# Designs tried in a protein design run: peptides against a protein of PDB entry 3B8E. Part 17

Target 1, 230 residues: chain A of PDB entry 3B8E
Amino acid sequence: PFLIFIIANIPLPLGTVTILCIDLGTDMVPAISLAYEQAESDIMKRQPRNPKTDKLVNEQLISMAYGQIGMIQALGGFFTYFVILAENGFLPIHLLGLRVNWDDRWINDVEDSYGQQWTYEQRKIVEFTCHTPFFVTIVVVQWADLVICKTRRNSVFQQGMKNKILIFGLFEETALAAFLSYCPGMGVALRMYPLKPTWWFCAFPYSLLIFVYDEVRKLIIRRRPGGWVE

## One batch from the design tools (peptide; made by RFdiffusion4, then SolubleMPNN)

Design b1_p9_6_s2 (from b1_p9_6, 7 letters changed)
Fold by OpenDDE base, seed 1:
Structure b1_p9_6_s2 (fold): chain B 230 residues (1-230), chain A 9 residues (1-9)
Amino acid sequence: as target 1 above (230 residues)
Amino acid sequence: VEKVRELLL
């Protein structure tokens, strides 16, 4: 998100506070819950990892986590961001290079794509109105991310949802996201303005995409062991 | 909250 903010000079899509709410809030319990996951049914058919040669974090894991899933998550967040700004009169093309004027508190006549002038205060309200839905979008795509992280090779349908701590984590992160989004004063405290309930659904296609993508990946790995997808 | 905001923003 921040890289695109700098490169495209667009209004800030996700605030630092919202990032901290993800990293320190919504992601901790889900991540810990994975430690309680049951072993995959085929684990005894796999060779043990060689601690001297096999890194825990390998290029394949980095490619999967950051290059694939992370990109889909980012796309989901940016989709939500662009939709909100478009609904407020700022089409995606108009946002390119707008940052400098957007962030200038002395410019109160920034035009949207329809020629409507926006004061600095109005622009910041819209910006902060984007932060919360972006955050919620990340939480919703993280549901899929957490579920796919249960297994390396087996389908989630083969593994099942027996990890009660993981289920609790999904509810906790969702409840926390709802709390941060709708609790009175969060707009002042965290610059997280309330979002319409419909914005929760903007992420669902991306969450489903992540899930389907990983299940297909795992299916390929099961059918063609030792492929480039593993 | 304001100090945290000043640190973060």
Scores: peptide ipSAE 0.013, ipTM 0.553, DockQ to the pose 0.050
Fold by OpenDDE base, seed 3:
Parts: sequence; C-alpha cells; structure tokens
Structure b1_p9_6_s2 (fold): chain B 230 residues (1-230), chain A 9 residues (1-9)
Amino acid sequence: as target 1 above (230 residues)
Amino acid sequence: VEKVRELLL
C-alpha cells in the first residue's frame, strides 16, 4: 500500500497504525497456528532438508508469498480502496497525482471527478474511511492465505480442517478485526472509522481466487512432481 | 498510547 501511495501519488490507502494492527494483531495467532498443523501424508517420502544447502526461505517461497499471493491480496485491498473512493466521487484515474493537493491542509477546493469541491477535513474523513475497509479486506483474504498455507502439496480437502488452533485463529483474527473496526473510539485512537457490513464481502472474490489458485497449483504439483510450478 | 500514536500517525 505505502509503495503505491508514493509511486502513484494517491491518497494513503492504509494507515501505519492499521498495518501494525495486521502485523501484530490479526496475523499473530493464525501464523502460530500453522506450527500445530498435521504433517502431510507424503512427508516421509520427501528427502530431509540439507541445512547447508537448502534455505528455509527460498526463491519459490518468496515467489509464492510476495509474487503471487501477496499481489492478489494487494489487488483485493486496492480494489476496495478504489471502490470506496469512487463511491465518494473520486474515480481511480483522478487519484493519480492527487496526493500533493489531497494532503495540503491549505487547499480546501480539491475537486472530485464530478466537479464537487472537498475541504481538507472532508478529504481526511474519506481517507480514514478507506483504512478500515482496506484492513478488513486484508483479513478476509488472509483467511484463504492461512488455509492454503496448511499444506505444500495436498489439497485442503485431502488434509482436512483438523487443526483446532488454526480454526481458533480464523475466529480470533475475525473477532479482532471486528473489534478494531466497530469499537467506539477506534476512529480517534487508530484512525479506523466504522465500515458498512457490506464491505466485508468486497474481498470475498479475491479470497476465493487465492483459494482456487492455490488448489489448482497444488493439483498441478501432484500431477507433475518436479515441474516448474513446484 | 498518544505518544505512540503521534509517532505512527
């Protein structure tokens, strides 16, 4: 989010505090829960990792985490961001380069895509209104991300949902996200304004896309072991 | 909390 904010000079999509709420709040229990996942049925058919040659974090993991899944997650967040701003009169094309004028407190006549003028305070309300739905979008796509991280090769349908700690993590992160989004004072404390419940559904297509994409990837790996997809 | 907020916002 912050890289695109700088490169495209758009209004801030996700605040620093909201990022910390993801990294330290919603993601911690889910990440820990993966340590309690059952071994895949083929684990004993794999050679042991050589600690001298085989990295724990390899190019494949980086490509999957940042290059594939992370990009789909980012697209989901930005989709939500652009929809909210468009509903408030700012079309995506109009946001390009707008940051300078958007963040200037002395400019109170910034026009939207329809010629409506926005004061600095009105613009900041809209900006902070985007932070919570973006945050919630990340949590919703993380449901799929957590589920796909259960296995390297097996389908979720083969592995099952037997990890009770992972299930708890999904509920915990969702409950925490709801708390941070709707608790009174969060708008002042975290710049997280309450969102309409409908915004929770905005991420569902991307969450489904992540899930389907990984299941297809795993299917290819199972059918063609040692392929370029593995 | 306010000081941390001022640093992060």
Scores: peptide ipSAE 0.013, ipTM 0.527, DockQ to the pose 0.051
Fold by OpenDDE base, seed 2:
Structure b1_p9_6_s2 (fold): chain B 230 residues (1-230), chain A 9 residues (1-9)
Amino acid sequence: as target 1 above (230 residues)
Amino acid sequence: VEKVRELLL
């Protein structure tokens, strides 16, 4: 999000406070829960990792985590962001390069895609209105991300949902996301304005895409061990 | 909260 904000000079899609709520709030319990996951059924049939040659974090893991899944997550968030701004008169093409004028408090006549002028205060309300739905979108795609992280090779259907701490983590992150989105005063405290419940569904296609993509990947790995997909 | 906001924003 922040890289695209700088490169494209668009209005801030996700606030620093909301990023901290993800990294330190919603993601902590889910991440810890993975330490309690049951070992895959074939783990004892694999040779031990050679600590001298085999990196714990290899290029394949970085490519999967940041290059593939992380990009789908970011696309989900940006989709929600662009929809909200378009509903408020700012089409995606019009946002390119707009940041300089958007963030200038002395410019009170920034035009939208329809020629409507927006004051600085009005623009900041719309910007902050994007932050909470973007945050919720990330939480919803993280449901799929957490579930796919249970295993490296086995399907989630083969592994099952036996990890009670992971199930608790899914409920906790969802409850925390709802609390941060709807608790009175969060708009003042965290700049997290309440969102319509319908915005939770905007992320579901991306969550499903992550899940299906990883299950297909794992299926390929099981059918072709030692392939370029592993 | 406001001071943290000023530091982070």
Scores: peptide ipSAE 0.006, ipTM 0.482, DockQ to the pose 0.049
Fold by OpenDDE base, seed 5:
Structure b1_p9_6_s2 (fold): chain B 230 residues (1-230), chain A 9 residues (1-9)
Amino acid sequence: as target 1 above (230 residues)
Amino acid sequence: VEKVRELLL
């Protein structure tokens, strides 16, 4: 989010506080839950890792985590951001380069795509109105991310959902996201304004896409062991 | 929450 904010000079799509709520709040319990996942049924048929040559974090893992899944997650967040701003009169093309004027408190006549003028206060309300739905979008796509991380090769349907700690993590992150979104005073405390419940559904296609993509990837790996997809 | 607000807001 922050890289695109700088490169495209768009209004801030995700605030620092919301990022901290993801990194320290919603991601922590789910990540810990993976330590309790059952080993895949074929793990003993694989050769042991060579500690000298085989890195724990390899290019394939980085490509999957940041280059594939992370890009789908970012796309989901930005989709929600652009939809909210478009509903408030700011089309995506109009946002390019707008940051300088958007963040200037002395400019109270920033025009939207329809010629409506926005005060600094009105613009900041709209900006902070984007932060909470972006945050919720990340949580919803993280459901799929967590589930796909259960296995490297086996389908989730083969592995099953037996990890109770992982299930707890999914409920915890969702409950925390709901709390941060709807608890009275969060707008003042964290600048997390409440979102319409319908905004939760904006992320569902992307969550499903992550899940389907990974299941297809795993299917290819199972059919073609030692391929470039592994 | 208040400490985060004081630091970042």
Scores: peptide ipSAE 0.013, ipTM 0.552, DockQ to the pose 0.067

Design b1_p9_6_s3 (from b1_p9_6, 7 letters changed)
Fold by OpenDDE base, seed 3:
Structure b1_p9_6_s3 (fold): chain B 230 residues (1-230), chain A 9 residues (1-9)
Amino acid sequence: as target 1 above (230 residues)
Amino acid sequence: VEKVAKLLL
């Protein structure tokens, strides 16, 4: 979010406090839950890792899995951001370079894509209105990310959803996201204004895409052991 | 790395 904010010079997609709520709030219990996942059925067919040569975290696995998944997650967040701004009169093309004028308190006549003038206060309301749906979008795509992280090679359908701590983590992160999104005073405290319930569904295609992508990746790995996808 | 990527993106 912040890199694109700088590079594209667009209004801030996600607040720093909201990012902290993701990293320290919603991701903590889900991440811990992975330590309680059952071993994959093929674990005894794998050679032991050589602790001197083999990194715990394979750069190929991170780069290919998390780099691509992270990009899909970012695309989901930005899609939600652009849809909200478009519904408020700011088309994506008009947002490019707009940050300078958007953040200037003395400019109260910033035009949208339809020629409507926006005061500084109105613009900041719209900006903060984007933060909550962007946050919720991240949580929804994290559901898929958590589920795909259960296994390296086995399908989720082969592994199953037996990890009760992971299931608890999915409910916890969702409940926390709902709390942060709808609790009175969060608009002042976290700059998270309440979102319409429909915004929760905006991320579902991206969550599904992450899931399908990883299942296809795992299928390829199972069919071609030692391939470039591994 | 994923958390850093989420912060940076």
Scores: peptide ipSAE 0.025, ipTM 0.635, DockQ to the pose 0.040; fails the geometry check
Fold by OpenDDE base, seed 2:
Structure b1_p9_6_s3 (fold): chain B 230 residues (1-230), chain A 9 residues (1-9)
Amino acid sequence: as target 1 above (230 residues)
Amino acid sequence: VEKVAKLLL
């Protein structure tokens, strides 16, 4: 999000406080829950890693987490962001380079894609209206991400949902996201304005895409052991 | 890893 904010010079898609709420709030309990996951049924057939040669974080893990899953998550967030701004008169092409004028408090006549002028206050309301749905979008795609992280090779359907701590983590992160989105005063405290309940569904296609993508990846690994995908 | 991607992207 922040790289696109700088490179495309667009209005801030996700606030710093909302990022902290993801990193320190919603993701902690789910991440800890993975330590309680059951071993994969084939783990005893794998050689132990060599601590001298095999990195814990390898290029494949970086490529999968940042290059594939992280990109789909970011696309989901930006989709929600662009839809909200388009509904408020700002088409995606019009946002390119707009940040400088958008963030200037002395400019009160910034035009949207339809020639409507927007005051600084109105622009900040719509910006902060994007932050909460972007945050919620990230939480919804994290459901899929957490579930796919249960296994390296086995399908989630083979592993099952037996980890009660992971299930608790999914409910906890969702409840926390709802609390941060709808609790009175969060607009002042965290710049998280309430969102329409319908915005929770905007992330579902991306959550499904992450899940299907990883299940297909795991299927390829199972069919071609020792391939470049492993 | 995904957290940093979420922050950077």
Scores: peptide ipSAE 0.028, ipTM 0.660, DockQ to the pose 0.041; fails the geometry check
Fold by OpenDDE base, seed 4:
Structure b1_p9_6_s3 (fold): chain B 230 residues (1-230), chain A 9 residues (1-9)
Amino acid sequence: as target 1 above (230 residues)
Amino acid sequence: VEKVAKLLL
């Protein structure tokens, strides 16, 4: 989010406080829950990792986490962001380079794509209105990410949803996301304005895409062991 | 470590 904010000079898609709510709030319990995941059925048939040569974080993991799944997550967030801004009169093409004027408190006549002028205060309300749905979008795609992270090779259907701590984590992060989104005062405290319940569904296609993508990846790995997909 | 890497949004 922040990289595109800088490169494209668009209004801030996701606030720093909201990022902290993801990293320190919604994602912590889910991430810890994976420590309690059952071993994959074939783990004892795999050679032990060589701690001297095999990195815990390898290029494949970085490629998967940041290059593939992280990009789909980012696309989901940005989709939600662009839809909300478009509903408020700012088409995606008009957002390019708009940051400078958007963030200037002395400019109170920033035009939208339809020629409507927006005060600084109105623009900041719209910006902060985007942060909450972007955050919720990340939480919804993190459901899929958490579920796919249960295993490296086995399908979720093979592994099953037996990890009660992971299930608890999914409910906890969702409840926390709902709390942060709808609790009175969050607009002042966190600059997270309430979102329409319909915005929760904007991420579902991307969450499904992540899930399907990883299941297909795992299917390929199972069918072609030692392939470049592993 | 995989889990920590996922926490770093």
Scores: peptide ipSAE 0.020, ipTM 0.592, DockQ to the pose 0.044; fails the geometry check
Fold by OpenDDE base, seed 1:
Structure b1_p9_6_s3 (fold): chain B 230 residues (1-230), chain A 9 residues (1-9)
Amino acid sequence: as target 1 above (230 residues)
Amino acid sequence: VEKVAKLLL
C-alpha cells in the first residue's frame, strides 16, 4: 500500500493507525493460535529439518507469503480502495498524481473525474472513509490466510478445523474489526469512519481466491513432491 | 513480519 502511495502519488490508501490495528490488534491472536495447530497426518513420513542447511524462512516461504498471498491481499485492499473512491467520483486514472493537491489544505477546488470540486475537509473524509474498508478487507483476507497456514501439504479438508484457539482467533479478529469500524468515536480517535456492512463482502472474492489458490498449490505438492511449487 | 510487509507494500 505505502509503496503504491509513493510511486503512483495517490491519496493514502491505508493509514498508519489502521496498519497498527492490524499488526497489534487483529493479527496477533490468530498468529499465536497456529502454535496450537495439530501436526499434519504425514509428519511421521517426513524427514526432520536439518538446522544447519534448512532455513526456517526460505525463498519458497518468502515467495508464497510476500510474492503470492501478500500480493493477492494487497490487490484486495486496493480493489476496495478504488471502488470507494470511484463511488465518490474519483476514478482510478484520476487518482494518479493527485496526492500533492489532495494533501494540500489550501487547495479547496480539487476536481473529481466528473468536474465536481472537493474541499480539503471533504477529501479527508473520503480518504478516512477508505481506511476502514481497507482495514476490514485485510481482516477478511486474513481469514483465508490463517486457514491456509494450518498446513504445509495437507488440505484444510484433510486437517480439519479442530484448533479451537484458531477458531477463537477468527472470531476475535472479526469482533475487533467490527468494534474498530462501528464503535462511536473511532472516527475521531483512530480516523476510522464507519463503513457500510456491504463493504465486508468486497474482500470475499479475494479471500476465496487465496483459499482456492493455496488448496490447488497443496494439491500440486501432494501429487508432485519436490516440484517448483513446493 | 510477512503481514507488515504486505501492509507496507
Scores: peptide ipSAE 0.027, ipTM 0.665, DockQ to the pose 0.042; fails the geometry check

Design b1_p9_6_s4 (from b1_p9_6, 7 letters changed)
Fold by OpenDDE base, seed 2:
Structure b1_p9_6_s4 (fold): chain B 230 residues (1-230), chain A 9 residues (1-9)
Amino acid sequence: as target 1 above (230 residues)
Amino acid sequence: VEKVRKLLL
């Protein structure tokens, strides 16, 4: 989100406080839960990693985590962001380069895509209205991300959902996301304004896409061991 | 790695 904010010079899509709530709030218990995952059925048939030649974080892992899954997650968040701004009169094309005027507190006549003028205060309300739905979108796509991270090669259907700590993590991150989104005073304390419950569904296609993409990837790996997809 | 991803992307 931050790179696109700088490069495209758009209004801030995700606040620093909301990023901290993801990194230190919703992600902690889910990430810890992966340490309790049952080993894959074929792990003892694999040779041990050579610590001198085999990097723990290789180019394939970086490509998968940042280049593939991370991009789908970011697209989900930005989709929600652009829909909210479009519903408030700011079409995606009009947002390009708008940040300079958007963030200037002395400019009170910034026009939307329909010629309506917006004060600084009105613009900041709309900006902060984007932060909570973007945050919730990230949590919803993280459900799929957490589930796909259970295994490297086996399908989730082969592995099953036996990790009770992971199941607890999914409920915890969802409950925390709901608490941060709807608890009275969060708009003042964290700049997290409440969202309509319908906004939770905006992320579901992207969550499903992540899940299907990874299951197809794992299916290819199982059918063609040692291929370029592994 | 995931933390940096979420901050930068």
Scores: peptide ipSAE 0.017, ipTM 0.503, DockQ to the pose 0.042; fails the geometry check
Fold by OpenDDE base, seed 3:
Structure b1_p9_6_s4 (fold): chain B 230 residues (1-230), chain A 9 residues (1-9)
Amino acid sequence: as target 1 above (230 residues)
Amino acid sequence: VEKVRKLLL
């Protein structure tokens, strides 16, 4: 989010405090839950990792986490952001380069895509209104991300959902996200304004896309072991 | 929360 904010000079999609709520709040229990996952059925058919040659974080993991899944997650967040701003009169093309004028408190006549003028205070309300739905979008796509991280090769349907700690993590992160989004005072404390419940569904296509994409990837790996997809 | 806010904002 912050890289695109700088490069495209758009209004801030996700606040620093909301990022910390993701990294330290919603993601911690889910991440820990993966340590309690059952071994895949083929684990004893794999050679032990050589600690001298085999990196724990390899190019494949980076490509998957940041290059594939992370990009789909980012697209989901930005989709939600652009939809909210468009509903408030700011079309995506109009946001390019707008940051300078958007963040200037002395400019109170910034026009939207329809010629409506926005005061600094009105613009900041809209900006902070985007932060919570973007945050919730990340949590919703993380459901799929957590589920796909259960296995390297097996389908989720083969592995099953037997990890009770992971199931608890999914409920915990969702409950925490709801708490942070709707608890009174969070708008002042965290700049997280309450969102309409309908915004939770905005991320569902991307969450489904992540899930389907990884299941297809795993299917290819199972059918063609040692292929370029593995 | 408020102390963390003052440190981060």
Scores: peptide ipSAE 0.015, ipTM 0.535, DockQ to the pose 0.061
Fold by OpenDDE base, seed 5:
Structure b1_p9_6_s4 (fold): chain B 230 residues (1-230), chain A 9 residues (1-9)
Amino acid sequence: as target 1 above (230 residues)
Amino acid sequence: VEKVRKLLL
């Protein structure tokens, strides 16, 4: 989100505090839970990794994590952000270059796409109103991300959901997201304003897309072993 | 890696 904030000069889509809540709060238990996942049924049919040639982090992993899944996650977050701003009178095209005037506390007459003037305080309320739904969107797409990370080749339906620690992680991150979103005083403490429950559903298509995309990828790998998709 | 992704995107 920060790169687009700088390049497009848009209002800040995700705050530093919300990023910390993702990185230290919602991601930690899910990530640890993957260490307890059962080995895939075909693992003993694969050759051992050559530690001299085969990197643990390779171009395929980077492409998958940043270029594919990460881009779908970002798209989900920005979709939620643009919808909220549009509902508050700021169409996506109007946000381009608006950051300079948006962040200036001395400008109290920033116009929206409909000619309504917004004070600095009103703009900051709208900005912080975007941060919590963006955060929640990331948590919802992380459900799919965590589930797809259970396996490299086998379908999740073949592997099953037997990892109780992973299931616990999904509930924990969701409960933490709900707590941070709706607990009284979070607006003052973390600048996380409460979101309408309907905003949780904005991420669901993207979460489903991640899941379907990975299952299709895994299906291709199973049908064409040693292909460029592996 | 994951932290950098969330910060930048």
Scores: peptide ipSAE 0.030, ipTM 0.568, DockQ to the pose 0.042; fails the geometry check
Fold by OpenDDE base, seed 4:
Structure b1_p9_6_s4 (fold): chain B 230 residues (1-230), chain A 9 residues (1-9)
Amino acid sequence: as target 1 above (230 residues)
Amino acid sequence: VEKVRKLLL
C-alpha cells in the first residue's frame, strides 16, 4: 500500500494506525495459532531440513508470500479503495498525482472526476473512510492466508480444521476488526470511520482467489513432486 | 486503544 502511495502519488490508502492494528492486532493471534497446527500426515516421510543449506526463509517462500499472496492481498485492498473513492466521485485515473493537492490544507477546491470541489476536511473524511474498508479487506484476505498457511503440501480438506487455536484466531481477528470498525469513537481515536457492511464482501473474491490459488498450487506439488512450484 | 491513542496524538 505505502509503495503505491509514493509511486502513484495517490491519497493514502491505508493509515499508519490501521497498519499497526493489522501487525499488532488482527494478525498476531492467528500467526501464533500456526504453532499449534497438527503436523502434515507425510512429515515423517520427508527428510529433515539441512540447517547448513536449507534456509528457513528461501526465495520460494519470499516469492510465494510477497510476490504471489501478498500481491493478491494488495490488489484486494486497492480494489476496495478504488471502489470507495469512485463512489465518492474520484475515479482511479483522477487519483494519479492527486496526493500533493489532496494533502495540502490550503487547497479547498480539489475537484473530483465530476467537477465537484472538495475541501481539505471533506477529503480527509473520505480518506479515513477508505482506511477502515482497506483494513477489513486485509482481515478478510488474511482468513484465506491463515488457512493456506496451515500446510505446505496437504490440501486444507486433507488437513482439516482441527486446530482450535487457529479457529479462535479467525474469530478473534474478525471480532477485533468489527470492534475497530463499528465501536463509537473509533473515528476520533483511530481515524477509522465506520464502513457499510457491504464493504466486507468486496474482499471475498480475493480471499477465494488466494484459497483457490494455493489449493491448485498444492495440488500441482502433490501431483508433480520436485517441480518448479515447490 | 488508549495507549495507541497516546502514541499517535
Scores: peptide ipSAE 0.019, ipTM 0.564, DockQ to the pose 0.081

